Peptides against a protein of PDB entry 8OXM. Designs and how they scored, part 41

Target 1, 371 residues: chain A of PDB entry 8OXM
Amino acid sequence: FKAEFRLAGGVNLPKIIDCVGSDGKERRQLVKGRDDLRQDAVMQQVFQMCNTLLQRNTETRKRKLTICTYKVVPLSQRSGVLEWCTGTVPIGEFLVNNEDGAHKRYRPNDFSAFQCQKKMMEVQKKSFEEKYEVFMDVCQNFQPVFRYFCMEKFLDPAIWFEKRLAYTRSVATSSIVGYILGLGDRHVQNILINEQSAELVHIDLGVAFEQGKILPTPETVPFRLTRDIVDGMGITGVEGVFRRCCEKTMEVMRNSQETLLTIVEVLLYDPLFDWTMNPLKALYLQQRPEDETELHPTLNADDQECKRNLSDIDQSFNKVAERVLMRLQEKLKGVEEGTVLSVGGQVNLLIQQAIDPKNLSRLFPGWKAWV

## One batch from the design tools (peptide; made by RFdiffusion4, then SolubleMPNN)

Design b1_p10_7_s1 (from b1_p10_7, 6 letters changed)
Fold by OpenDDE base, seed 4:
Structure b1_p10_7_s1 (fold): chain B 371 residues (1-371), chain A 10 residues (1-10)
Amino acid sequence: as target 1 above (371 residues)
Amino acid sequence: SAIEQELLSS
């Protein structure tokens, strides 16, 4: 290891370290402290299994449909080493960085990212109608710019076209795999884009199996398909390549039902894999600035009372796991709202749900559904 | 995480 480290920012102050491998190659690593990397590690394994299924199918293999993975080595319940995604940038950093964000550079007369967030926070406790009206005003005055990512990074027109295609395929694969696994909406800083491949890397996989639906502000979209995500696909948007790649990915997932159910069943009942949403995690994910005052963790909850209700906790856990498996089976059968859909019908429904301004306006303002 | 950056920017 080199003696020097860099801070990656954030509350947990993750350390970027450079190490020299036994092969003499320098590799950058991210050391996270105070973060449980076990869920990330498990989800990376599930993504590798999905990638194996996608590589076995000729149509998805020809399209190079893959979900990007990174190496995770959990060291403890609160620490681990990540392969640093070198040459990646958070989509949120590229789009809405305070000084040099693409929105400010390309749309200097639009609302600032801060003004958009403020407007949506002001209506957070309001009706769905009022949220929708303010979201539409924000969207009108905050126009998408993510098309410029590929234009800035890939100056050669042939390379630019191939990279925009790679991006569109990556969004399609991650959207459908993310829907099947119940990852839900993804915060803009938890989606990295590779500056060389234009592929997405999803990080911080702390919400899975539709646990985002039980958050204080429930998720309302099957995956992130916001205006900037769509703008990065270019003029065709969600039509053509994106839709076809979603359909081909969904076809492979549905045809792999037994395998996916068996894998998820093993994971849901793994005592080392805590996928359930807890109140502290929910608060952390959707913390309001006003709620900081009262959560002095009175750590004085006596260790003694937690022993008695183990049997009722186990029965409640099993019922949640069974519901997750039933919902996964429905998704893999194409059952949506009690109706069996074709692959094309199911993919169409999911796209419409993901781009619906009414669904987007109901999301937690912290997840920036206008970006 | 993204959430941590947003909590710190508030």
Scores: peptide ipSAE 0.007, ipTM 0.457, DockQ to the pose 0.233
Fold by OpenDDE base, seed 2:
Structure b1_p10_7_s1 (fold): chain B 371 residues (1-371), chain A 10 residues (1-10)
Amino acid sequence: as target 1 above (371 residues)
Amino acid sequence: SAIEQELLSS
């Protein structure tokens, strides 16, 4: 290991450490502290399996539909080493976090990212109608710019077109697989883009199996398909390549129902895989920036054995696991809201849900649904 | 894992 480390952005201040492998190659590692990386490791295995299914199918293989994976080495329940996705940047860093973010560079007269966040935080406890109105005002004054990512990185028109296509395919594949697995917390820091491939890397996989729906502010979208995500696809938006890649991914997932159910069942009952939402995790995910200062580490969870009878905990866990499996089976059958849909119908519904400004306006302000 | 072996053998 090198003696120097860099801080990655974020509340947990993950450390980027350069290590020299036994092969003499330098590799960047992200050391997360206080996070259980077992969830990320398990979800990476599920993504690898999904990639295997996608490679077996001729139509998805020809389209090179894959989810980008990274190596996770859990060290403890509160620490681990992630393979740093070398040559990736958080989409939020490119768009809004830097002083020279793409929104500020290309849209200097629009609202700042801070102004947008402030406006949405002011209405966080208000009605859905008031949230929608303020969200529409924010969106009108904060226009998408993510098209410029590929234009800045790929100057050759043929390469630019290929990379925009790779991006669109990556969004489609990760959106559908993420939906099937119920992946939540898809804020702009949890999605990286590869600066060479234009493919997305999803990180921080701790909200899975629709556990985002039981947050204090429920998740209302199946995946991130916000205006900037769509803008990166170019002038066709969600139509054409994106839709077709979603449909082909969904076809493979639905045709792999038995395999997916068996794997998810094993994972749900793995005592080492804590996929359930807990109140502390829910608070952490939806804390206000002002409340970040007072989380003194002195919440010793006193083992106040709330003697919730072990039987009631196990029964509650089993009922949640059964409900997750039933909902996964429904998704894989194309059952949405009690109706059986075709692959095209299901994908269309999911796209409409993901782009609906009413759904987007209801999200937690920290999710940044206007980006 | 044992699961990876079962998935690769099916």
Scores: peptide ipSAE 0.000, ipTM 0.399, DockQ to the pose 0.018
Fold by OpenDDE base, seed 5:
Structure b1_p10_7_s1 (fold): chain B 371 residues (1-371), chain A 10 residues (1-10)
Amino acid sequence: as target 1 above (371 residues)
Amino acid sequence: SAIEQELLSS
């Protein structure tokens, strides 16, 4: 370990430590001191399995469809070491940084990120109709700019085009894999973009198996496909490359149904893998002030030794696990809203759900659905 | 991984 460390931003002040391995290689490590990294570690293993399935298929291998992974070493229930995602930036930092964000640079006459947030916070407790109207006003006055990420980072036109394709493929793969696994909490700080590859790295994997739907403000989209996410794909948007990569990813997932069900079943019943949403976690996720500066004390999840009868907890857990497995089986069969869909039909439905302003307007304001 | 070993043993 080097004696010097840097603080990463965010509430938990994770330490970036440069380590020399026994192999003499320097590796940056992120040390989280108050988060359970077991869920991230398990989800990284599931992503590695999905990558193995994608590499076995000729059509997904030719397209280089992968979900980006990072090494997680949990040290305790409250601490671990992450491989530092060197050369990545949160999409939120690039887009909506208050000082030099791409929205401010390219759209200086649009609403500020703060104005958008304030407007959506004011209607948070209002009707779905009022939320939709204000969301449409925000969207009209906050136009997407994420196309400029690849333009700023990749000046050569051939490289730019290749990186835009890499980005589009990364969004497609992570969206479909994330949907199958029910990955939630996809706010703009939980999605990093690699400045060299233009691929996405999904972090903070603590909302999985559709547990985002049981939040006080339920998640209403299958994945993040907001206007800036689409703008990064360029002129074709969700059509062409993105749609085809989603379809090819979904084909591999559906054709791997038995393998995916077996993996998820083992994980759901692993006593070391706490995937269930608890009320304190739900409050923490949806009461965060968006100002990264307020040190909200991490409510220790461990102090809920509420002696609920072990039997009632176990029966409730088993019923939730069974429902998750049933819903996963439905997704892998293409069952949506009681109808069996083709891969193209299912992918189309998911895209429509993810881009629907009515669904986006209902999300928690901290998710920043206008970005 | 432990998961890969379980899947290769089935």
Scores: peptide ipSAE 0.006, ipTM 0.405, DockQ to the pose 0.018
Fold by OpenDDE base, seed 3:
Structure b1_p10_7_s1 (fold): chain B 371 residues (1-371), chain A 10 residues (1-10)
Amino acid sequence: as target 1 above (371 residues)
Amino acid sequence: SAIEQELLSS
């Protein structure tokens, strides 16, 4: 290890450490404290399996459809080492950094990221109708700029075009696999973009198996397909390359139903893999910036063992696990809202749900659905 | 190293 470390941005201030391997190569590592990396490690193994399935299929292999993975070495329930994705940036840092963010640079007369956040926080406890109206006003005064990422990073037109295709394929693959696995908490800091490949890296995989739907503010979209995510695809938006890559990914997932169910079943019943949403995790994920000042660390983890009888906990856990497996089987059969859909019909429904401003306006303001 | 000890103590 080098004696120097850097802080990565974000609430948990992870330490970036440069390590020299036995091969003489420098490798950057991210040390997370106070975070359970076991869930990230398990989800990376599931992504590697999905990548194996995608590489076996000729149509997905030709399109180079993959989910970007990183190495996770969990050390404890609260510590671990991540392979740092060198040359990645959070999409939120590129888009909405206060001083040099792309929205500020390209749209200086639009609402600031802070003004958008404030407007959506003011209506957080209001009706869905009031949330929708304010979300539409925010969207009108905060126009997409993510097309400029590839334009800034890739000056050669042929390279620019290939990188925009790589981005679009990465969004499609991660969106469909993320939907199948029920990945949540896809806010702009949990999605990194590689500055060399234009591929996305999904981090903080702590909300899986649709547990985002049981948050105090439920998640209402299958994946992040916000206006900036779409703008990064260029003029075709969700049509053409994105749609076709979603359909081909969904075909491979549906044709691999037995393998995916078997893997997820083993994981759901692994006593070391805590995938269930708990009240403390829910509070942490949807905590208000204003509430940071009053949380004195005097939550003694007094083991208020809610001595729910071990039998009632196990029965409730098993019922939740069975429900997750049933919903996964439905998704892999193309069952949506009690109707069996074709791959094209299912992908179309998911795209429409993800871009619907009524669904986006209902999300927690911290998710930044206008970005 | 001090970092390895901090990693093992966290």
Scores: peptide ipSAE 0.000, ipTM 0.387, DockQ to the pose 0.032

Design b1_p10_7_s2 (from b1_p10_7, 7 letters changed)
Fold by OpenDDE base, seed 2:
Structure b1_p10_7_s2 (fold): chain B 371 residues (1-371), chain A 10 residues (1-10)
Amino acid sequence: as target 1 above (371 residues)
Amino acid sequence: SDILKEMLES
């Protein structure tokens, strides 16, 4: 370790440290305190398994469909070391960082990110109709700019096209795998973009197995496919490459049902893997202060020794775990809302759900569904 | 171990 560290900012003041590996290479690490990194570590292993499945299939391998992974070393229930994703930036940092964000630079006459957030917070406790109307007004006055990420970073037209394609593939792969695993809390700070590859890195994996649906403001979209996410794909949007990559990813996931169910079953019953939503975690996730710079730690509640003694708590846990497994099996069979869909039908439904402004308007304002 | 612990406790 080097003697010096940098603060990454945020409530828990994660420390960026430089480490020399056994291979003699310097690697930047993020030391996160007051956070249970076990969930992230487990989810990274699941992503690695999904990548193995995707690499075995000829169609997904040819498309280089992968989820970007990082190394996680949990040290305790409240501490760990992350491999710092060097050369990545949060999409929120690029899009909406104060006065220097892409929205301000390219759309200076649109609403500010703060004005958009304020308008949506004012209607947070209002009807779905009022939320929808204000969301549509916000969207009209906050036009997407994420196309400029690849244009700023990749000046050569051939490289630019390749990187836009890599981005589109990364969004597709992570969206489908994220949906299968029920990954939530996909706000603009939990999604990094690699400045060299244009691939996405999903961080803070503390909302999984559809636990975002039991939040006080439930998650209403299967993944983040907001207007800026779509704008980064270029003129074809969700059509063509994105849709085909989603379909091919979903095909591999559905054809790997037994493997995925077995893995998730082991994880759901692992006493060291706390995937359940608790009231403190829910409060933390949906009472976030407006400061975008914060690496939001997953507040796993303290040392209640989950001595899973066969109490009413264990019966409730087991029923939730069984429901998660049943829902995962349904997804892998293409069962949506009691109907069996083809891969194309299922992917189409998920895309429509993710882009529906009615679903987007119902999200927690801190999710920033207008970005 | 100890350096990481000291860095997390500081």
Scores: peptide ipSAE 0.000, ipTM 0.405, DockQ to the pose 0.036
Fold by OpenDDE base, seed 3:
Structure b1_p10_7_s2 (fold): chain B 371 residues (1-371), chain A 10 residues (1-10)
Amino acid sequence: as target 1 above (371 residues)
Amino acid sequence: SDILKEMLES
């Protein structure tokens, strides 16, 4: 190990360390403290399995459809080592950095990221109609700029075109795999983009199996397909390459139903894999700036109420696990709202749900649905 | 081992 470390930023202040392998190669590692990496490690294994299924199919292999993975070594319930994703940036840092974000650079007359967030926070407790109206005003005055990512990084037109296709394929694969697994909390800091490949890396996999739907502000979209995500695909948007890659990914997932169900069943009943949403995690994910002041230390609520009878906890857990498996089976059969859809019909419904401004306007303001 | 412990404890 080198004697120096760097901070990666963020609330948990993860430490970036450089190490020299026995092969003489330098490798970067991210050391996370006070973070449960077990869920990330498990979800990376599921993504590797999905990648294996995608590589076995000729049509998905030909398109190089893969979800990007990183190595996770959990050390404890509160610590671990991650492979540092060298040459990646959070899409939120590129788009909405306060000083030099792409929105400020390319759209200096639009609303600031802060103004957009403030407007959406002001209506957070309002009706869905009022949220929709303010979201539409924000969207009108905050136009997408993510097309400029590939234009800044890839000056050669042939390379630019190839990288835009790689991006579009990465969004399609991760969106469909993420939907099947019920991956939530897809805010702009939990999605990295690789500056060399233009592929997405999904991090912080702590909201899975549709547990985002039971948050105080429920998730209303199957995956992140916001205006900037679409703008990065270029002039075709969600049509053509993206749609076809979603359909081919969904076809492989549906044809692998038995394998996916068996894997998820084993994981849901693993006593070491805590996938359930808890109230403290829900509070942390959707903490309001107003709630920082009222953390009175009076959550000395007695350890006595956590003695819910082990039997009632087990019965409640089993019912939630069964519901997750049933919903996964429905998705893999193409059952949406009690109707059996074709692969094309299911993918179309998911795209429409993900881009619907009525669904986007209902999301927690911290998710930044206008980006 | 020890460097990782020290980094996790700091």
Scores: peptide ipSAE 0.000, ipTM 0.408, DockQ to the pose 0.034
Fold by OpenDDE base, seed 1:
Structure b1_p10_7_s2 (fold): chain B 371 residues (1-371), chain A 10 residues (1-10)
Amino acid sequence: as target 1 above (371 residues)
Amino acid sequence: SDILKEMLES
């Protein structure tokens, strides 16, 4: 290991370190402390299985549909090493960096990212109608700019066009796989974009199997398909390439129902895989920046008292696992709101749900649904 | 390595 490290930022202060392998190659690693990387490791394995299914199908293979994966080495329940995604940037960093973010550069007269967040936080405890009105005002004064990512990175028009297609395919694949696995909405800092491939890498997979629906502010979208995510696809938006890639991904997932159910069943009942949402994790994921100072001391103390009611915990766990498997089976059958849909009908419903400003306005303001 | 352990415990 080199003696120097960089901070990646965030509450857990992950450390970026450079190491020399036994092969003499330098590799950048992200070291996370105070975080359980087992869920990330398990989800990367599930993504690799999904990629195997996508490569076996001729139509998805021709489209090069893959979900990007990274190496995770869990070291303990609270520590691990990640492969640092070299040549990637968080989409949030590109879009809403305070100094040089694309919104500030291309839309200097729009609201700042801070003004948008403040307006949405002020209405967080208000009605859905008030949230919707303020969200529409924010959206009017904060116009999407993510189209400029590919324009800045790829100056050759033919390369630019191909990279925009690669981006659109990556969003489609990750959206449908993410929906099947119940990843829900993704914070803009937890979606990386590769600066060479224009493909997305999803990190910090601590919410899966629709556990985002039981957060204090429940998720209202099947995946992140915000205005900037759509703007990166170019003039066609969600139509054409994106829709077709979603449909072909969903077709492969539905045709692989038995395999996916078997895999998820094994994972849900693995005693080493804690996928359940606990109250402390829920508070952490939706914490206000103002509340960060008070909750730091209490997370260390009471690991002891949770041991007592194992039998009631096990019965509650089994009922949650059964409900997750039932809902996964419904998704893979195309059952939405008690109705059986075709692949095209299901994908259409999911896209409409994901882009609906009423659904977006109800998300936790910390997740920045206007970006 | 001890450095990794120290970095994770810090």
Scores: peptide ipSAE 0.000, ipTM 0.407, DockQ to the pose 0.039
Fold by OpenDDE base, seed 4:
Structure b1_p10_7_s2 (fold): chain B 371 residues (1-371), chain A 10 residues (1-10)
Amino acid sequence: as target 1 above (371 residues)
Amino acid sequence: SDILKEMLES
């Protein structure tokens, strides 16, 4: 280990360390404290399996459809080492950094990211109609700019085109795999983009198996497909390459139903894998800026002997696991809202749900659905 | 080990 470390941004102040391996190679590592990396590690294994399925299929292999993975080494229930995604930037940092974000650079007369967030927070407790109206006003005055990422990073037109294609394929693969695994909407800081490959890296996989639907503000989209995410695909948006890559990914997932069910079943019943949403995790994910004052982290979670009868906990857990498996089976059969859809019909429904401004306007404002 | 521990406790 080098004696120097850097702080990565974020609430948990993760530390970037440089390590010299026994092979003499320098490797950057991210050390997270106060974070359970077990869920991330499990999800990376599931992504590797999805990648194996995608590589076995000729149509997905030819398209190089893959979900980017990183190495996770859990050290404890509250600590671990991550492979630092060197040469990646959070999409949120590129887009809405306070000093030099792409929205400020390319759209200086639009609303600031702070103004957008403020407007959406003011209506957070209002009707869906009021949320929708304010979301549409925000969207009108905060136009997408993520197309400029590839234009800034890839000056050669042929390289630019290939990287925009790689980005579009990465979004498609991660969206469909993310839907199957129930990852839901992803905070803009938890999506990294590789500055060399233009591929996405999803980090902080703390919400899975549709547990985002049981948050205080429930998720209303199957995956993040916001205006900036779409803008990065270029002029075709969700049509053409993105749609076809979603369909081919969904085809592989549906044709791998038995394998995916077996694996998810093993994971859901693994006593070491806590995938369930707890109230503290829900509060952390959807903290209101007003509530920052009173949450002293009295993480004295040790002493509340809530003697809930072990039997009632186990029965409640099993019923949640069974519902997750049933819903996964439905997704893999193309059952949406009680109707069996074709791959194209299912992918179309998911895209429409993900881009619907009525669904986006109902998301938690902290996740910035206008970005 | 100790550096990692110190880094996680800080």
Scores: peptide ipSAE 0.000, ipTM 0.404, DockQ to the pose 0.039

